Peptides against a protein of PDB entry 4HTP. Designs and how they scored, part 49

Target 1, 231 residues: chain A of PDB entry 4HTP
Amino acid sequence: SQTVASHVPFADLCSTLERIQKSKGRAEKIRHFREFLDSWRKFHDALHKNHKDVTDSFYPAMRLILPQLERERMAYGIKETMLAKLYIELLNLPRDGKDALKLLNYRTPTGTHGDAGDFAMIAYFVLKPRCLQKGSLTIQQVNDLLDSIASNNSAKRKDLIKKSLLQLITQSSALEQKWLIRMIIKDLKLGVSQQTIFSVFHNDAAELHNVTTDLEKVCRQLHDPSVGLSD

## One batch from the design tools (peptide; made by RFdiffusion4, then SolubleMPNN)

Design b2_p13_2_s3 (from b2_p13_2, 7 letters changed)
Fold by OpenDDE base, seed 4:
Formats: C-alpha cells, structure tokens, sequence
Structure b2_p13_2_s3 (fold): chain B 231 residues (1-231), chain A 13 residues (1-13)
C-alpha cells in the first residue's frame, strides 16, 4: 500500500533534524519539528484523499526521531566500533591513518570541532569529502533496511547485516549518515525531550504512550491533532 | 524547503 514514508526522502528528515539540533532555543526546535510534521500530515491527506481508514501514519518518521522507544524492531547489535571498522574498510582508509584513528578513538578529543564522544559527528567529517552529495533513500527504504539489520542480528547473520549497512551507507550523503548513525546508536542529541516531541505531535500522545508503550499506536490513533484520545 | 517539496509531491500524484 502507498505510504507517506515511501515518498519522503530520508534527506528531508535529516535536514529537519539538523535544523533542530542547530537551534538554540526550545521554541525554534519545536517550530522545525512542527513544520515537518504539518507537511507530513498535509501530504498524508493528499495521498489518501480517496481512501478512508488507512493505517498509514507518522510512525515511520517518529520511530527514527525517537529510536529509543522502538519496540517493533529488535536490537541492531551495532556499536560505534563496528561502524568505525566498517567505514575504514569501505573507504579503504589506512588503519594507522588520521581518519581511521579518529573513528576508532572517537572518545578522545581530537581536532578543532570539540566532537569528542560523538561518533556520528566524527564520521560526518570523515565522510563529507568521500561520499555522495545527495542520498537516494526514502524514509520507507531506510526503515526496511533497518528492519533487515535487526532481523539478521537476531538470526546471527553477520554477512547480511553488513550487506544492509553497506546499502544504507552507499546511498546516503554524509549528513544522512550522521543522522542514520545516531538513529542506530539511539541518541539523536536533538536537545529536545521526548515529552516535547510528543506534546508537539498531539496533546494526548504522552498519555497514550505511557499506557501502551506502542509508538505505532500512538501515531495512528492520534494522527489527527483535532481528535483526542477520549473521542 | 521540505514544505515546497511536499507540495511538489502532492502535485505529482
């Protein structure tokens, strides 16, 4: 079935997340998220104009924005060290070279950016001159690949995990990979709380999530901001 | 902007 996520480039989500992260004030962070959400809902209404009772919702995006609340997808089994090694291999970086060492020793302060401990930022600067300028993945495709990774991790199929990771990496810009890494590691560093994200999404979202712990259900039932939980 | 792209996507449907 047609979904909004199958039409929205992953790049657009990443650009929104980047704006949120760079914004200093809570109000500005909220504005960027709200604008993305409103646009998503607008597209949803247009896409499903002639179809009632669709299950499509903001869930594909929400689960990437709040990856720590993911319950449908099992653990990826991916850590920073694994990604570092993968990038070294993929980019054919000398193992004793500056960039390889930056990735492997990401916790140690190096360079001018003060990004110590933030693997995604370190990776971004290594990737920026070495990868695509524009990615080609939709939000749906990203989620499909992440589903594959989780499934293959559960099945202990390391080779297939690597395959899906390579597909994600080779079809993504440096900026998209920065955010993808943060989604996988489950730390987006947006500077806005889960509660704030829920509050912007729907007034009843936090309550429904507290009861159900089901992010998809929250997104589906509270898709319309004008329809409350008790309605 | 994303909003503009959404409008374009809507028009392409």
Amino acid sequence: as target 1 above (231 residues)
Amino acid sequence: SFEERVQELIESL
Scores: peptide ipSAE 0.421, ipTM 0.916, DockQ to the pose 0.869
Fold by OpenDDE base, seed 1:
Structure b2_p13_2_s3 (fold): chain B 231 residues (1-231), chain A 13 residues (1-13)
Amino acid sequence: as target 1 above (231 residues)
Amino acid sequence: SFEERVQELIESL
């Protein structure tokens, strides 16, 4: 079945997340998220105009926005150090070079930008002059690759994990990779709480999640902002 | 913008 996620570029989600992160006020952060969500819902309605009772929902995006609430996908088994080594290899960075050392020592405040401890930001600046300007992945494709990583991690297939990571990296801009890293590490640093995200999504979302702990169920059951839990 | 792309996508359906 067709999904909204199969049509939405991952770049569009990343651009939205970037806007949210850069916004200073809570209201502005909320606005950016709301605009993305409203557009998503609008596209959903158009895509599924002739199909009732679809299971498609905001879940593919929501699970990337709230990766700490992921329960369907198992652990990736990926840490910053692994990503650092991968980037050094992929980009053929000199091991003793400035960029390699930045990635490996991401916790040390050696950078001019004050990005110590944020591996994704450090990676971004290393990647920016070296990566594609525009990525080619949809949200669905990103989720598929992440599913592959988790599955192969469970199966202890390191080679296949690397393959999927390489696909993610080589098909993504520096900005997209910044956010992808944060999704994998499960820390987006948006400056908005989980509660805020849920409240914007649906008034009953937090409550339903508290009961079910099922993010997909929350997204599916509360897809329509006008239909409550009691309806 | 994403909104513009959504509109384009809708029009392509």
Scores: peptide ipSAE 0.412, ipTM 0.930, DockQ to the pose 0.884
Fold by OpenDDE base, seed 3:
Structure b2_p13_2_s3 (fold): chain B 231 residues (1-231), chain A 13 residues (1-13)
Amino acid sequence: as target 1 above (231 residues)
Amino acid sequence: SFEERVQELIESL
């Protein structure tokens, strides 16, 4: 069945996240998230106009925005050190070179930007001059690849994990990879709380999540902002 | 913008 996530470029989610991160005030951060969500809901209504009972929801995006609440996928088994080594290999970076050392020693402040400890930001600056300007992945495709990584990690299939990671990397811009890394590591650093994200999504979202701990159920049951839990 | 792209997608459906 067709889903909204199969039509939305991953780049559009990443651009929204970037705007949220760069915004200084809570109100501006909320505005950017609300605009994305409203557009998503509008597309959903149009896509499913002739189908009343669909399971499609905001869940494919929400699970990337709140990756620490992921319960469907098992652990990826991916750390910053693994990603650093992968990038060094993929980009053919000299191991003793400046960029390779930045990736491996990401916790040590080496630059003027104060990005010490943020691997995703360090990776972004290394990738920016080397990657495509525009990615080709949809949100659904990103989730499919992440599902593959988690499944293969559970099965201890390291070669297949690498294959899926390479697909993600080679089909993504530097900006998209910055956010993808943060999703995998489960730290987006948006500067807005989980509670705020839920409150913007639906007034009853935080309560339903506290009871069920099921992000997909929250997104499906509270898809319509005008329909509450008691309805 | 994402909103504009969504509108274009809707019009294509």
Scores: peptide ipSAE 0.426, ipTM 0.918, DockQ to the pose 0.887
Fold by OpenDDE base, seed 5:
Structure b2_p13_2_s3 (fold): chain B 231 residues (1-231), chain A 13 residues (1-13)
Amino acid sequence: as target 1 above (231 residues)
Amino acid sequence: SFEERVQELIESL
C-alpha cells in the first residue's frame, strides 16, 4: 500500500528540522513543526481519500524526529569514529589533512564556529563543498536503509552496514547528512522537548505514549487531531 | 516550501 512517507522527500523533513533548530523561541519552533505536520496530514487525506481503514500514519517521520523513542528498530552500532573513518575513505581525504583531523577529533575545538563536540556540524562543513546539492531519498527510503543497518548490525554483517551507509551518504546533501547523523546518534538538538512535540501532534499523545511506550501506536491511534482517546 | 510540494504531490495523484 502507498504511504505518505514514500512520497515525501527526506530533504523536506531536514529543512523543517533546520528551521526549528535555527528558531530562537519556542513559539517559532512549534510553528515550523506544526506547518510540516499539517501538510503531512493534508497529503495523507488526499492519498487515502477512498481508503479510510489504512495503517499509514506520521510514524515514519515521528521516529526520525524522536529517535530516542525508537523501539522497533534495534541499535545501529554506529559511533562518530566509524562515520569519521567512513567519510575519510569515501571522500578520499588526506589522513593528515585538516578535514580528516576535524572529523576524527571532533570533540576538540579546531574551528571558529564553536562546533566542538557536535560531529554532525563538523561533518556538514566538510561535506558541503563535496556532496550533492539536493538529495534524492524519500522518508520511506531513509527508514528502509536505517532498518537494514540495524538488522545487519544485529547479524554482525559489517560489509552490508557499510553498503547501506554509503547509499545514504551518496544520495544525500550535506544538510540531509547532518540530520541523518543526528538521527543515527539519536540527538537532534532541536531545542524543543519531547512533550512539546507530542502536544503539537495531539493533545493525548503524551498520555498514550506514557502508557504504551509505542510510538507507532501513538501516531496511528491519534492520527486525527480531532479524535481523542475517549472517543 | 513543503506546503507547495504537498500541493504538487496531491495534484499528481
Scores: peptide ipSAE 0.413, ipTM 0.931, DockQ to the pose 0.867

Design b2_p13_2_s4 (from b2_p13_2, 7 letters changed)
Fold by OpenDDE base, seed 3:
Formats: sequence, C-alpha cells, structure tokens
Structure b2_p13_2_s4 (fold): chain B 231 residues (1-231), chain A 13 residues (1-13)
Amino acid sequence: as target 1 above (231 residues)
Amino acid sequence: SFAERVEKLIEEL
C-alpha cells in the first residue's frame, strides 16, 4: 500500500529539523514542527481519501525525529569512529590530512565553529564541498535502509551494513547526512524536549507513550488531533 | 516549501 513516507523527500524533513535547530525560541521551534506535521496530515487525508481504514501514519517521520524511542528496529552497531573511517575511505581523504584528523578527533576540534563533540557538524563541513546539493531519498527509503543496517548488524554481516551505508551516503546531500548521522547516533540536538514534540503531535501522545512505549501505536491511534484516547 | 510541494502532490493524485 502507498504511504505518505514514500512521497516525502528526506530532504524536506532535514530542512525542517535544520530550521528547528536554528530557531532560538521554543515557540518558533514548535511552529516549524507543527507546519511540517500539518502538511503531512493534509497529504495523508488526500492520499487515503478513498481508503478510510489504513495503518499509514506519521510513524516513519516520528521514529527519525525521536530515534531514542525506537523499539522496532534493533541496534545499528554504528559509532562515530566507524563513520569517520568510512568517510575517509569513501572520500579518499589522506589519513594524515586535516579533514581526516577532524573526523577522527571530533571530540577535540581545533576549528572556530565550537562544534566540540558533535561529529555530525564536523562531518557536515567536510562533506559540504564534496557532496551533491540535492539528495534523492524519500523518508520510506531512508527507513528501509536503516532497517537493513539493523538487521544485518544482528546477523553480523558487516559487508551488507557497509553497502547500505554507502547507499545512504551517496544519495544524500551534506545537510541530509548531518541529520542522518544524528538519527543513527540517536542525538538530534533540536533544543526541544520529547514532551514538547508529543504535545504538538497530540494532547494525549505523551500519556499513551508512557503506557505503551510503542511509538507506532501512538502515531496510529492519535493520528487525528481531534480524536482523543477516551473517544 | 514543503507545504507547497504537498499541495502540488495533492493536485497530482
């Protein structure tokens, strides 16, 4: 069956996350998230106009926005050091060069940007002059590749993990990769709490999640903001 | 914007 996630570019989610991160106030951060969510719901209603009983929901996006709450997908087994080595290889960076050293020593950056300890930001600046301006992946495709990584990690198939990572990297802009890294590492640094995200999504979302710990159920059951848990 | 793209996608359905 068709899903909203199969039509939404991953770039649009990343642009929204970037706007949220750059916003100073809570109200502005909330506005950006709400606008994305409202657009998603509008498209959902149009896409499924003739099919009232669908399982499609905001879940494909929500699990990327709140990756620390992921329970369906197993661990990726990916750390910053692995990504650093992969980028050095893929970009053919000299191992003793400035950019390779930045990636490997991301915890103690010597740069002016103050990005100490944020591997994703360091990677972004290395990737920006080297990557395509526009990515080609949808949110569904990103999730499919992440599912593959988790499954292959469980099966100890390192070669297939690398293959899926390469597909993600080669089909993504520098900005998209910045956010993808943060999703994999499970730290988005949005400056807005989990509770705020849930509150914007639905008034009962935090409560339902506290009981079920199932993010997909939360997204499906509370898809309509006008229909509560008690209804 | 994403909102504008959604409107276009809806028109194409």
Scores: peptide ipSAE 0.468, ipTM 0.934, DockQ to the pose 0.886
Fold by OpenDDE base, seed 5:
Structure b2_p13_2_s4 (fold): chain B 231 residues (1-231), chain A 13 residues (1-13)
Amino acid sequence: as target 1 above (231 residues)
Amino acid sequence: SFAERVEKLIEEL
């Protein structure tokens, strides 16, 4: 079955997240998220015009925006140190070089940007001059690769984990990788609360999630903003 | 923008 996520570039989600993060006020953050969501719903309606009973929903995007609420996918088993080592290898960075040391010692302030402790930001600046300007992955493909990583982590297949990570990295821009890292580490730093995200998505979303703790169910049942839990 | 790309994608359906 066709899904909206199979058509939406991961880059478009990342650019939205970037705009949200850069926005100072709550209202502006909400606006950026709402615009993305409205566009998603519009595409959904067009894609599924002749098929009203579909299971497709905003879930593929929502689980990346609220990765702390992920319950379907198991743990990745990936930490910043592992990613640092992978980038050093992939980019052929000198181990004693400035960029390698920045990645390995990301908690120590080494630069003027004040990005100490934020591995994703440090990685972004290292990657920016070295990677693709535009990524090629859809949201569905990103989720498929993340599913693979989680599954292989459970199976203790480190080689296959590396393979999937390499695919993610080589097909993503620096900005996309920044957000991908934050999704994997489960800390987006958007400056907007979970409750706000749910409120924008649907008025009953927070309530349904509190009862079910099932993010997919929330996205499916409350896909239409005009149809409530009591309807 | 994403909205513009969505419009294009819809036209291609």
Scores: peptide ipSAE 0.466, ipTM 0.933, DockQ to the pose 0.877
Fold by OpenDDE base, seed 1:
Structure b2_p13_2_s4 (fold): chain B 231 residues (1-231), chain A 13 residues (1-13)
Amino acid sequence: as target 1 above (231 residues)
Amino acid sequence: SFAERVEKLIEEL
């Protein structure tokens, strides 16, 4: 079945998240999210114009925006230290070099950008001069790879976890990897609350989520902003 | 922008 997520570049989500993060005020942050969401809904309507009762929704994007609410996908088993080691290996960084040490000691303030404790930002600056300028992954492909990681983590297949991670990394820009890392670690640092995200998505979203704790159900049932829970 | 790409994608459907 066709999905919006299979057509939307992961880069577009990341660019939106970047705009949200860089925005100073709540209103501006909301605007960027709303614009992305509205565009998504518009594409959905066009894609599914001749199809009723589709299960497609904003869920593929929402679960990346609110990764802490993920209940379908099992734990990745990935920590910052694992990613650091992977990047050092992949980028062939000298073990005693400044970039390797930055990744490994990401919690220690070094004073360069004030990114202490934010592994994703540290990784971004290491990756920026070394990786693709443009990624090739769709939101669907990102979710598929993340599903693979979670599944293989459950199955204790470390080699396959590494394979999927390498696919994510090698097909992503530095900016995309910054956000991907944050999605995996489940801390986006957008500067907007979960409540705000739900509120922008649908007036009844927070309520439905509080009852069901099912993010997919929230996205599917409240896909249309004009149709409420009681309708 | 994403919005512009959406318009293009819609045209390609």
Scores: peptide ipSAE 0.460, ipTM 0.932, DockQ to the pose 0.874
Fold by OpenDDE base, seed 4:
Structure b2_p13_2_s4 (fold): chain B 231 residues (1-231), chain A 13 residues (1-13)
Amino acid sequence: as target 1 above (231 residues)
Amino acid sequence: SFAERVEKLIEEL
């Protein structure tokens, strides 16, 4: 089935998230999110113009923006240490080299950027000179790969987890990988609360989520900002 | 921008 997520580059979501993170004020953060959301809804309306009652919604993006609220996908079983080791292997970094040590000891301040404890930022700087400048994945493809990781984690298929991770990594820019890591670790560090994200999405979103804890249901039922929960 | 790309995508539908 046709979905908005199948047409939206993952890079566009990451760029939006980057803008949100870099914005200092709440209002500016909200603006960036709203612009992305409005564009998404506009595309949805165009894509589904001749198809009523579609199940497509903002959910594919929302579950990446609020990964801590994910309930459909099981745990990835991926931690920073695993990613560090994977990157060291993939990039053929000397184990005793500066970059490998940065990844492994990400909690210890090693540089001037103040990124201690943020593995994704440390990884970004290691990856930036070593990976693709532009990624090729759509939001749907990212979610498909993440689904695969979660499924294989449940099945204890470590080799297949690695395979899916490699697919994500090799088709992503450094910036995209930064955000992908944060999505996997479930900490985006956007500087905007869950409540704010819901409030921007729909006035009734927080309430519906509080009752259902179902992010997909929230996105689907409240897809139209003009249609309330009581309507 | 994403908004501009959306417009382009819409045109291609």
Scores: peptide ipSAE 0.462, ipTM 0.932, DockQ to the pose 0.879

Design b2_p13_3_s1 (from b2_p13_3, 6 letters changed)
Fold by OpenDDE base, seed 1:
Structure b2_p13_3_s1 (fold): chain B 231 residues (1-231), chain A 13 residues (1-13)
Amino acid sequence: as target 1 above (231 residues)
Amino acid sequence: MEHLEKLVEELEK
């Protein structure tokens, strides 16, 4: 019942994603992803040393890295405008203030950083002076909260959606929230393709995903990079 | 990542 995701801080994933995003070359981007993946696999082996038949895999992280391929979790029903309003409320931002207007008008190039159209970056700069320096959530907890949001969206429980969002926000740093927003909106802007992510994960990952469209199966069946589909 | 490495070391003890 133990999972790697229950031990890995969400901050570690976010830091990796930040490094990938900031890296200029494909090779450097790949290196950062590979380092995270290798660490994950090593932790998996240590955690499950005495348990050969486990269903645990990289899936909890992979579904956050490739959120556009999510099939288990239904739609969140969350858009940038909703998040903007939530942040304005939560941070008690003046509605006519500079920061509130930046969040609401995120598509307009009014920012000093040229981050027009990237709500997550705009949010980051608003949040940075106002949020915790360190988050407390694990990858598992983030996924649990996201599951709650999706479930409650399907059930039209707006109050419970807000509750889960508040839990995510209040327990996350500005950097973590930047990436969380991108995960929810399903656009990470890593500058690396899905194909590259799969190729780094496993040589057969793209093929298996093309057939199954199931990220969990891909992550579980191809957990070991040395064991192929035909093995 | 450094955190994960420490966690691995703890599990290996």
Scores: peptide ipSAE 0.034, ipTM 0.753, DockQ to the pose 0.875
Fold by OpenDDE base, seed 3:
Structure b2_p13_3_s1 (fold): chain B 231 residues (1-231), chain A 13 residues (1-13)
Amino acid sequence: as target 1 above (231 residues)
Amino acid sequence: MEHLEKLVEELEK
């Protein structure tokens, strides 16, 4: 079945997240999120115009925006140190070189940007001169690869985890990888609360999530902002 | 198809 997520580039989500992060104040952050959400809903209505009762929803995007609330996908088993080693290998960085040391010692960076403890930002600056300018992945493809990583982690298939990570990395820009890392580590640092994200999505979203703890149900049942829980 | 393409372009803005 066709989904909105199969048509939306992952780059579009990452650009939205970057705008939110750079925005000063709650109102501007909310505006950027609302614009993305409204466009998604409009596309959904057009895509499914002739099909009633579809299960498609904002869930594929929401689970990447609020990765700490993920319950369907099991743990990735991926830490910053694993990613650092993978990047050093993939980019053929000298082990004693400045860039390799920045990735390995990300908690105490000596650099001018003040990004102490943010591995994703350190990785971004290392990747920017070395990676694709534009990625090729859709939101659906990113979720499929993340599902593969979680499944293979549960099955202790380390080689298959590496394969899926390499597919994500080689098909993503430096900016997309910055946000992908934050999604995997489950810390986006958007400067906007979970409650704010839910309130913008739907007035009843926070309540339904508190009761069900099911992000997919929240996105599906409250897909229409005009239809409440009591309706 | 043309309508869907326009909506995709709006998501990219």
Scores: peptide ipSAE 0.033, ipTM 0.663, DockQ to the pose 0.266
Fold by OpenDDE base, seed 5:
Structure b2_p13_3_s1 (fold): chain B 231 residues (1-231), chain A 13 residues (1-13)
Amino acid sequence: as target 1 above (231 residues)
Amino acid sequence: MEHLEKLVEELEK
């Protein structure tokens, strides 16, 4: 079945997240999220105009925006150190070179950017001159690859994990990879709370999530902002 | 990117 996520570029989500992160103040952050959400809902209505009772929802995006609340996908088993080593290999960086050392020593960067402890930001600056300007992945494809990583981590298939990671990396811009890393590590650093995200999505979203702890159920049941829990 | 492509190809073999 066709999903909104299969049509929305991952780049669009990343651009939205970037705007949210750069915005100062709650109101501006909310505006950027709302604009993305509204666009998603409009696309959903158009895509499913002739189809009733679809299970498609904002869930594919929401689980990337709130990765800490992921319950369907198992642990990736990926840490910053693994990613650092992977990037050094993929980019053929000299191991004793400045960029390799930046990735490995991300907690104590020697640089002026103040990005201490944020591996994704350090990776971004290393990747920016070396990777594609535009990615090709949809939100659905990103989720499929992340599902593969989690599944293969459970199965202890390190080779297949690497394969899926390579697909993600080679088909993503530096900006997309920055956000992908943060999704995998489960720390987006948006500067907006989970409660705020839920409140913008639907007035009853926080309540339903508190009861069910099921992000997919929240997204599906509260897909229509005009239909409440009591309805 | 060429180096990355080669690595991907090697993993697919």
Scores: peptide ipSAE 0.015, ipTM 0.521, DockQ to the pose 0.021
Fold by OpenDDE base, seed 4:
Structure b2_p13_3_s1 (fold): chain B 231 residues (1-231), chain A 13 residues (1-13)
Amino acid sequence: as target 1 above (231 residues)
Amino acid sequence: MEHLEKLVEELEK
């Protein structure tokens, strides 16, 4: 079945997340998230105009925005050190070179940007001069690749994990990879709480999630902001 | 990214 996520570029989500992160105030952060959500709901209504009983929801995006609440897919088995080694190999970086050392020693404060301990930011600056300006992946494709990584990690198929990671990397801009890394590591550093994200999505979202711990159910049942849990 | 593209091509082979 056709989904909103199959039409929305991953770049659009990443641009929204970037705007949220750069925003100083809570109100501005909320505005950027709300604008993305409203656009998603509008597109959903248009896409499914002739189909009343669809299971499609905001879930494909929500699970990337709140990756700590992921319960459907298993663990990726990916850490910063693994990604560092992968990028060094993939970009053919000299092992003793400045960029390779930045990736490997990401916890050590190096330079003026204060990005110590933020592997995704360090990776972004290494990738920016070396990657595509615009990615080609949809949100659906990103989730499919992440599902593949989790499944292959469970099956201990390291070669297939590498294949899926390469597909993510080669079809993504430096900015998109920054956010992919944060999604995989499960720390987006948006400066907005889970409670705030739920509150913007739906007034009853936090309550339903507290009871069910099912993010897909939350997104599906509370797809319409005007329809409550008691309705 | 020519190096990355080549690596992907090698994996698809």
Scores: peptide ipSAE 0.015, ipTM 0.515, DockQ to the pose 0.023

